# Designs tried in a protein design run: peptides against a protein of PDB entry 4ASU. Part 216

Target 1, 270 residues: chain A of PDB entry 4ASU
Amino acid sequence: ATLKDITRRLKSIKNIQKITKSMKMVAAAKYARAERELKPARVYGVGSLALYEKADIKTPEDKKKHLIIGVSSDRGLCGAIHSSVAKQMKSEAANLAAAGKEVKIIGVGDKIRSILHRTHSDQFLVTFKEVGRRPPTFGDASVIALELLNSGYEFDEGSIIFNRFRSVISYKTEEKPIFSLDTISSAESMSIYDDIDADVLRNYQEYSLANIIYYSLKESTTSEQSARMTAMDNASKNASEMIDKLTLTFNRTRQAVITKELIEIISGAA
Target 2, 83 residues: chain B of PDB entry 4ASU
Amino acid sequence: FTFASPTQVFFNSANVRQVDVPTQTGAFGILAAHVPTLQVLRPGLVVVHAEDGTTSKYFVSSGSVTVNADSSVQLLAEEAVTL

## One batch from the design tools (peptide; made by RFdiffusion4, then SolubleMPNN)

Design b2_p22_4_s2 (from b2_p22_4, 11 letters changed)
Fold by OpenDDE base, seed 1:
Structure b2_p22_4_s2 (fold): chain B 270 residues (1-270), chain C 83 residues (1-83), chain A 22 residues (1-22)
Amino acid sequence: as target 1 above (270 residues)
Amino acid sequence: as target 2 above (83 residues)
Amino acid sequence: DLAALLARAEALYERLRKFLGE
C-alpha cells in the first residue's frame, strides 16, 4: 500500500471514531433518562403481572391459538438486542408448532419484521413501526394493546418477549404471559375472586395488557440504549487499535521509502 | 399495598390500614382482610390510611385495583397526583 | 442544546449506518 493509501484509510477511520464517540455520548444520555423512567415503570408492570402469577392461570391444552409479541425497536447498532428477541421468538414459535398450536406474531419495532420476514411472514398479524425515536409512553402502549384486541385474532394464550434490563452491561431476554379474556374468565383459580362483572373483567384485561406492554417497552428501551452505548464504545476502541496499526505501517513504509532513496543517491554518486 | 402510576410510585409493598378507592361500581374500602376482588378505577379520590393514623389523599384517573388472596393489593392508576 | 446534539447525533448515526451497509 502506498503512503497515500494508508493516509486515506487513517483519515477514514479517524472520522468513524469521531462518529462512534458522539453516538456513545448520545446513547449515554438516552440511557440515563431511560433508567430513571424504568424505576416506576417496573413497579407498575410487575404489579400488573402479580395477578397472573398469584392466580396461576392455566390455559387448557385443547386450546390451540397462541400469540407471540416481540418487543424491540426500529434502530440498529445496538449489538444483539434485536437478534436476541428474534431468536427467542423463533424458538417459541417452533416449540408451539411442534405442540400443534397455531401461532401468530406481532412485532413491536421494524427490526423484528426485518429479521423474521423471510421465515415467518405468514404468521405476522401486524408490525408497529416508529419505535425507538422517542421514549415510549403509556399512550403508545395503549394504542398497541387496542390494536391487538381489535385485530380479530382470538388467541387463548400469548407470550410477550422483550429484553429485561439488569445493568449497564447486562440484559436478559425474557417472556411474560398474556391471557385472553376467555381464558381468565374460565380459569378455576379465579373462582376465589368475588363476583366480578363481565364488563369489569373486560376493562381490567385491557388495562392489564396495556400495562404489560408499557412495562416491556420501558425494559426494552433501557436495555437497547445501554447496549448501544457499549457497542459504540467497542467500535471506538476498535477504531483506535486500527489507527495505531496503520500508523505503525505508515512509519515503516516511510522509512523504507527514505532508505530506498538514499541508496539510489549513493549508488548514483559512485 | 402497592400504589403506582406509569411514572410515579406512591407506595411499594407497604403495610396500610385501609385504602378507599373510587370504582366504577362505587366507592370501595379495602381493609387488610378484604376478600379477593378485581375492580376498575373511575376518576376520583383515593384515601390511604396508614397504620400510624396518617391519612394521604390522591386523585386518580382510570386504572385497576386488585385484592389478592394473600391480602396484597395493587392499585395501578394511569394518572395519579397527591392531593 | 440537547436537542441540537441529538439531531447531530442522528445525522451521524445515519451516515454511519450507510457506511456499515446496515
Scores: peptide ipSAE 0.014, ipTM 0.807, DockQ to the pose 0.018
Fold by OpenDDE base, seed 3:
Structure b2_p22_4_s2 (fold): chain B 270 residues (1-270), chain C 83 residues (1-83), chain A 22 residues (1-22)
Amino acid sequence: as target 1 above (270 residues)
Amino acid sequence: as target 2 above (83 residues)
Amino acid sequence: DLAALLARAEALYERLRKFLGE
């Protein structure tokens, strides 16, 4: 490589390092906000899931329609955030198919579609785009919930797959159940909840779905920003190491060039 | 008793004496050992009666309330403010 | 201005993403 080539590469990597450092700072700011907002969201979301855990809602085996909701975002450069969700979605879809279930998929965030389009395009009902630029709101979750409920797909049971935030250095891909109104209404364990008006139950389920989606979005966002921060930090470090290596190469090459020139001068002068 | 909005937690697994909630079917009080029920909130006043006799008032916009068989209660409001 | 810095960082992010093929 010529000195010029090395210099150009050095400049390029230095610029990349500046970008990654800036991105790290942005991710850090977003992470801090996301973590603060996750605290109440987790209480809210876990509270919404309490019914399903306590009532032990079971879907009859003869019911075949299953919905998978994958939660991620539109933005990359966040490590394995998207691939982790996609991997679990694929696994779940395969397991359900093997069990003779019909599987449909909803993607929250364009990255899910990007990863699964080739293999699962026919199973996608809808993909929600423009996810991840702004912190998710309950309004956003409500829109997603409403669209799902109005999609015309009458699922019996579903699963929402998202990255649960553990710490700044860790997340875990998890699954939470989603049940249709019919499944809940017909569940034997719900018999203790007698005399519930059908309209009330419908509205309740709408809130429940929105609540769970909101919770998943908040977990996902926090996990994503943390992962991005880490990824950008790693990228910055890698860039730094590469700069050091190239600088050494540059210095060696420069010395070699100088030596060669000196030899030529000396040889030409004899 | 858990009372939260998406953005704020008011009570988290707390013990309370009574919670009055505005529901679409009417306002009712949730006491200890209340029968399991699911209700949807209408905009209105929530009153939490603490064990020490203090009362706290909240305005809620909408949401849900769940009373479980184990006497746990989840009051989840879309929006809530302390009055 | 923090807002300006964030906007710039986001723009750089998009460039980086394009550069990395993401």
Scores: peptide ipSAE 0.013, ipTM 0.809, DockQ to the pose 0.018; fails the geometry check
Fold by OpenDDE base, seed 2:
Structure b2_p22_4_s2 (fold): chain B 270 residues (1-270), chain C 83 residues (1-83), chain A 22 residues (1-22)
Amino acid sequence: as target 1 above (270 residues)
Amino acid sequence: as target 2 above (83 residues)
Amino acid sequence: DLAALLARAEALYERLRKFLGE
C-alpha cells in the first residue's frame, strides 16, 4: 500500500472511532436513564404478571391461536439484541407450529420485521416502528396494547419476547405469557376469584396487556442501550488497534521510501 | 402488598393492615385474608393502613387491583401521587 | 570522494525525513 492509501485509511478509521466514541457516550447516557426508570417499571410489570403466575392459567390444547410479540427497536449497532429476540421468536413459532397452533406475530421495532420478513412475512399482523429513539412511555405501551386488541385477531394465548436486563454486560431473552380475555374467563383456576364482572375483567386485561408491554419495553431499552454502549466501546477499541497497526505500517513504508531514495542517490552518485 | 405506578413504587411486598381503593364498582376495602378478586381502579383516593398504625393517602388515576388467594395484593395504578 | 558522498546522502536523508514527517 502507498503512503497515501495508508493515510486515507487512517483518516477513515479515526473518523469511525470518533463516531463510535460519540455513540458510546450517547448510549451511556440513555442507559443510565433507562436503568433508573427500569426499577419501578420492573416492579410494576412483574406485579402485573402475578395473577397469571399465581392463578396458573392454562390454555386448553384445543385452542390453536397464538400471538407472538417480539420487542426490540429500530436502531442497530447494539450487538445481538435484535437477533436474540428474533431467534427466540423463530424457535417459539416453530414449536407452536409443530404443536398444530396458528401463529401470528407482532413486531415492536422495525428490526424484528427486518430479520423475520423473508421467513415469516405472512404471519405478521403489525409492526410498530419509531421505537428506540426516545424512552418508551406507558402511553406508548397503551397504544400498542390497543392496536393489538383492535387488530381483530382473536388469539387464545400469546407470548411476549424481550431482552431482560441483567447487568451492564448481560441480558437474557425471555418470554412472558399473554392471555386473551376468553382464556382468562374460562380458566378453571380463576374460579377462586370472586364473581368477576365481565366488563371489569375486560378492562383488567387491557391494563395487564399495557402493563406487560410497558415492562418489556423498559427491559428491552435498558438492555439495548447497555449492549450498544458495549458494542461501541469494542468498536472504538478495535479502531484504536487498527490505527496503531496502520500507523506502524505507515512508518515502515515511510522508512522504506526514504531508504529507496537514499539508495538511488548513492547509486547515482557512485 | 405491592403498590406501584409505571414510574414509582410506593409499596413493594409490604405487609399492611388494610388498603382502601377506589374501584369502578365502588369503594373497596382490602383487609387481611380478603377473598381473591380483581378490580379496576377509578380516579380517587387510596388509603393504606400500615401495621404500625400509620396511614398513607394517595391519589390514583386508573389501573387495576388484584387480591390473590395467598393474600398478596397488587395495586397497579397508571398514575399515582402521594397526598 | 566516498566520504563526501555519504555526507551528502545523510543530509538529503534528514531533509527527506523532515518532509515525510519523521
Scores: peptide ipSAE 0.019, ipTM 0.809, DockQ to the pose 0.004
Fold by OpenDDE base, seed 4:
Structure b2_p22_4_s2 (fold): chain B 270 residues (1-270), chain C 83 residues (1-83), chain A 22 residues (1-22)
Amino acid sequence: as target 1 above (270 residues)
Amino acid sequence: as target 2 above (83 residues)
Amino acid sequence: DLAALLARAEALYERLRKFLGE
C-alpha cells in the first residue's frame, strides 16, 4: 500500500471513530431516558399481563390461528437486537406450523421485515415503519393495537416477541401472550370473574393489547439503546486499534520509502 | 393494589383498605376480598383509602381495572393525575 | 548534478533522523 492509501484509510477510520463516538453519546442519552421511562411502563405492562398469568388462559388446541408480533425498530447498529427477535419469531413460527397452526406475522419496525421477508413474506400482515426515531408513546401503541384489531385477521392466540431489558449489558428476548376476545371469553378460567359484560370485555382487551404493546416497545427501546451504546463503544475501540495498526504501517512504509530513495540517490551518484 | 399509568406509578403492590373507581357501569368500591372482576374506567375520580386512614384522590381518563381471585388489583389508567 | 543529489540525500537523511527521533 502506498503512503497515500494508508493516509486515506487513516482519515477514513478516524472519521468513523468520530461518528461512532458521537453515536455512542446519543445512544447513551436515549438509553438514560428510556430506562427512566421503562420503570413505570414495566409496572403498567406487567400489571396488564397479570390477568393472563393468573387466569392461566389457554387456547384450545383446535384453534388454529396464531399471530406473532415482533417488536424492534428501524434502526441498525445495535448488535443482535433485531436478529434475536427475528430468530425467536422464526422459531415460534416453525413450532406453531409444526403443531398445525396458521401463523401470521406483524412486524413493529422495518428491521423485522428486512430479516424475515424472504422466508416469511406470505405470513406478514403488516409492518409498522418509522419506529425508533422517537421514544414510543402510548399513542403509538394504541395505533398499533388498533391496526392489529382492524387487520381482519381473526387470530385465536398471539405472541408478542420483544427484548426485555435486564441491564445495560443484558437483554433477553421474551414472548408474552395475547389473546383474542373470543379466546378470553370462552376460557374456563375466566369463569371466576363475575358478570363480565361483553362490551366491557372488548374494551378491556383493547386496552390490554395497547398496554402490552406499549410495554414491549419500552422494553425494546431500552434494550436497543443499551445495545447500541455497546456496539458503538466496540466500534470505537476497534477503530482505535485499526488506527494504531495503520499508523505503525504508515511509519514503516515511510521509512522504507525514505530508505529506498536514499539508496537510489547514493547508487545513482555512483 | 397496583395503580399506574404508562408514565407514572402511584401504587405498586400496596395494601390498601379500599379503592373507589369510576367505571363505565358506575362507580364501585373495591374492598378486601372483592370478587374477581374486570372493568373499564371512565373519566372520573379514583379514591384510594389507605390502611392508615388517609385518602388519596386521583383523576383518571380511561383504562382498566382488574380484581383477581388472589385479591390483587390492577388499576391501569391511560392518564392519571393526583388531585 | 552531484551537488544537487547530495543535497537531496542530506535532506532526506535529516528527515529520517527526525523521524527516528534522533
Scores: peptide ipSAE 0.023, ipTM 0.806, DockQ to the pose 0.004

Design b2_p22_4_s3 (from b2_p22_4, 10 letters changed)
Fold by OpenDDE base, seed 5:
Structure b2_p22_4_s3 (fold): chain B 270 residues (1-270), chain C 83 residues (1-83), chain A 22 residues (1-22)
Amino acid sequence: as target 1 above (270 residues)
Amino acid sequence: as target 2 above (83 residues)
Amino acid sequence: ELEALLERARERYEQLLKLLGE
């Protein structure tokens, strides 16, 4: 490589490093906010899931329709955040198919669709875009819940898959159950709940879905921002190492060029 | 007893004496060992009676309330403010 | 003649260092 080429590469990598450092700082700010907002969201979401855990709602084996909701975002450069969710979605879909279930997929965030489109395009009901630019609101979750309920797909049971935040250095892809109104209303375990009006139950289920989706979005967002910080830090370190290597190469090449010219001067004058 | 909105937690697995909630079918009081039930909230007043005799009041917009067989209660409001 | 060549080489070396350092 010529000195000019090395210099150009150095400049390019230095610019990349600046960008990655900047992105790290932005992600850090978003992470701090997301973590604060996750605390109440987790209590809220876990509270919503409590019914399903306590009631131990079981879907009869003859029920075949299953919905998978994958939660991520539109934005990249966050390590394995999207691929982790997609991987679990694939695994779940395969397991359900092997069990003779019909599987449909909803993607929250464009990245899920991007990863799964080639292999699972026929299973997608809808993909929600414009996720991740702004912090998710309960309104956003409500829109997703309503769209799901109005999709026309009469699922019996579902799974929402998202990254649960553990720490700044750790997240875990989790799966939580979603049940249709019919499944809830027909569940034997629900018999202990006093005469619940059908309209009340329907409204309750709508809130429950919105609550769970909201919770998943908040967990996902926090995990994503944390992962992005780590990814950008790693990118910055890699860039730094490359800069060091190229700098050494530059210095060596420079010395070689000088030596060559000196030899030419000395040899040409003899 | 858990009482939360998406953005704020008021009670987290707390022991309370009574919670009065506004539901679409009417306001009712949740006492100890209340029968399991599911309800949806209407805009109105939530009153929490603590074991020490203190009462706190909240305005809620909408949401759900769950009374479980184990006497746990989840009051989940879309919006809630302390009054 | 050799000393003159060495001096020219040194001068050129310094010039090259300046050119490549810029």
Scores: peptide ipSAE 0.027, ipTM 0.809, DockQ to the pose 0.004
Fold by OpenDDE base, seed 2:
Structure b2_p22_4_s3 (fold): chain B 270 residues (1-270), chain C 83 residues (1-83), chain A 22 residues (1-22)
Amino acid sequence: as target 1 above (270 residues)
Amino acid sequence: as target 2 above (83 residues)
Amino acid sequence: ELEALLERARERYEQLLKLLGE
């Protein structure tokens, strides 16, 4: 490569490094906010799931309709955030199909659709776009919940799949159950909750769904921002290493050019 | 006893004497060892009676309350403010 | 003659360094 080529490449990589550093800082700021907002959201969401865990709700085997909700975002450059959710969705869908269940999919965030479109297009009910630019609100979760409930798909049981935040360097893809009103109403374990009005239970389940979706969004957002921060940091480091390598190459090439020219002068004059 | 909104935690696995909640079916008092039940919140006043005799008041919007067989309680309000 | 060549080479070297931004 000529000195000019190396210089051009150096300039390009330096520009990339500036961009990745900037993106890292933005992700860091969003992460800090997300982490703060996740604390109460986790208590809230875990609280909402407590009933289902304690009541040990079981879906009869004859019930075949299953809904999978994958939660991520529209935004890239965040490592394996989207692929991890998609992988779990695929695994769950395959397992359910093998068990003779009908599976439908909802994607929260466009990236889920992008990954699964070719293999699971017929199973998608809806994809929610415009996720990830702003922190998710309970209102957003409520809209998603309402859309699901009004979709006309009468699922028996569902799974919500999202990345749970562990630390700045770690997340885990998890699955939580979603139950239809009919499934809850017919569950034997719910017998201890006697004298519950049907309308009350319906409303309760609507809130529960919104709560769980909200929780999943908050976990996902925190995980995503953390992962993006890490990804951008890694990109910046890689760029730095490349800059160092190219700088050395530049110096060597420069010396070679100079040496060659000097030899030509000396040899030509002699 | 857990009492939270999406944005704020008021109680997290706390021991309380009594919680009064506004439900769509009427006022509901949750005492120790209350029978399991599910209720939906209406806008109104929540009163938490602590074991030490202190009383805290909150205004809540919509939401849910769960009393489990193990006496655990989850009060989840869409919006809540301390009074 | 060799000394003159070396001097010319040195001058050119310095010029090249300047052209290359050193």
Scores: peptide ipSAE 0.044, ipTM 0.814, DockQ to the pose 0.004; fails the geometry check
Fold by OpenDDE base, seed 1:
Structure b2_p22_4_s3 (fold): chain B 270 residues (1-270), chain C 83 residues (1-83), chain A 22 residues (1-22)
Amino acid sequence: as target 1 above (270 residues)
Amino acid sequence: as target 2 above (83 residues)
Amino acid sequence: ELEALLERARERYEQLLKLLGE
């Protein structure tokens, strides 16, 4: 490679490094905010799930309709965030199908659809796009919940799959249950709850769904921002290493050129 | 007793004497060992009576309240403010 | 003659360093 070629490559990689460093800083800022907002969201979301955990709601085996909600975003450059969710969705869908269940899928974020479109297009009910540019709000979750409930798909049970935030360097893909109104109403464990009006239960279920979706969005967002920050940091480090290597090559090549020129002068060939 | 909105936590697994909640069917007080129930909140006043005798008041917009068999209570409001 | 060649080599070396150090 000529000195000119090396210089061109160096310039290109340095520019990439600048971009990745900038993106890292942006991701860091978004992560910090997301983490702060996740704290109350966890209390809120976990509180909403408490009923299902304590009542131990079970779906009868003869019920066949299952809904899978995958939660991610539209934005890339965040490592395995999207692929992890998609992988678990695929696994769950396959297991349910093998058990004779009917499976439908909702994607939150365009990346889920992008990954699963070819293999699972017929199972998709709806995909929510324009996710990830702004922090998710409870309003956003409510819209998703409403759309789900009005989709016309009368599921018996479901699961919401999302990345739970552990730390700045760790997330875990998890699943939480979703139950239909009918399943909740018919659950034997619900008999201990005093004279619940059908309308009250319906409204309660709507709030519960919105709450769980909101919680999942907050977990997903925090995980995504942390992963993006890490990815950009890694990219910056890789660029730095390449710059170092090319710089060494440049120096060696330069010395060779100079040496050759000096030899030519001394030998009288110049 | 847990009382939270999506953006703020007011009580997290706290012990309280009584919580008065506004529900669609009417206001009721949640006491110790209250029977399990599910209710939906209407806009109104929440009053938390602490064991030390202090009383806190909140305005809530909507949401849900759950009283479980284990006496745990989850009050989840879409919006809530301290009064 | 050798001294003159060495001087020319030194001058060229310095020029090359300036050109390549940019």
Scores: peptide ipSAE 0.024, ipTM 0.795, DockQ to the pose 0.004
Fold by OpenDDE base, seed 4:
Structure b2_p22_4_s3 (fold): chain B 270 residues (1-270), chain C 83 residues (1-83), chain A 22 residues (1-22)
Amino acid sequence: as target 1 above (270 residues)
Amino acid sequence: as target 2 above (83 residues)
Amino acid sequence: ELEALLERARERYEQLLKLLGE
């Protein structure tokens, strides 16, 4: 490689390093906010899931329609955030198919579709784009919930798959159940609940769905920002190492060029 | 008793004496060992009666309330403010 | 003659160092 080539590469990597450092800082800021906002969201979301856990709602085996909601975002450079969700979605879809279930998929965030489109295009109902540029709001979750309920796909049960935040260095891809109104209303375990008006139950379920989606978005966002922060930090470190290596190469090459030129001067003049 | 909005937690697994909630089917009080039920909130006043005798008032917009068999209660409001 | 050559080489060396150090 010529000195010019090495210099160009050095400049390029230095610029990349600047970008990754900047992105790290942005991710850090977003993470800090996300983590703060996750605290109440978790209480809120877990509260919504409490019914399903306590009532142990089960879907009858004869019910075959299953919905998978994968929660991620549109934004890359966040490690295994998207692939983890996609992997879990694939696994779940395969298991459900093996069990004779019909599976449809909703992707929250374009990255899910980008990963699964080739293999699961026929199973996708809808993909929500423009996810991840701003913190998710309850309004966003409500829109997704409404779209799902209006999609025309009458699922019996479903799975929402998302990355649950554990710590700045750890997340876990998890699955939480979603149930259709019919499944909830017909569940034997719900018999202990006092007479519930059908309209009330419908409204309740709508809130529940929105709540769970909101929760999943908040968990996902926090996990994503943390992962991005780590990824950008690693990228910056890798860039630094490359800069060091190239600098050494530059110095060696420079010395070789100088030596060659000096030899030419000496040999040509002699 | 858990009472939260998407952005704020008011009570988290707390023991309270009574919670009055505004539901679409009518306002009711949740006491200890209340029968399991599901309700949806209407805009209105939530009153939490603490064990120490203090009373807290909140305005809620919409949401849900769940009373479970184990006497756990989840009051989840879309929006809530302390009064 | 050798001394002159060495001086020229040194001068060029210094010039190259300056050029490559920028």
Scores: peptide ipSAE 0.026, ipTM 0.804, DockQ to the pose 0.004

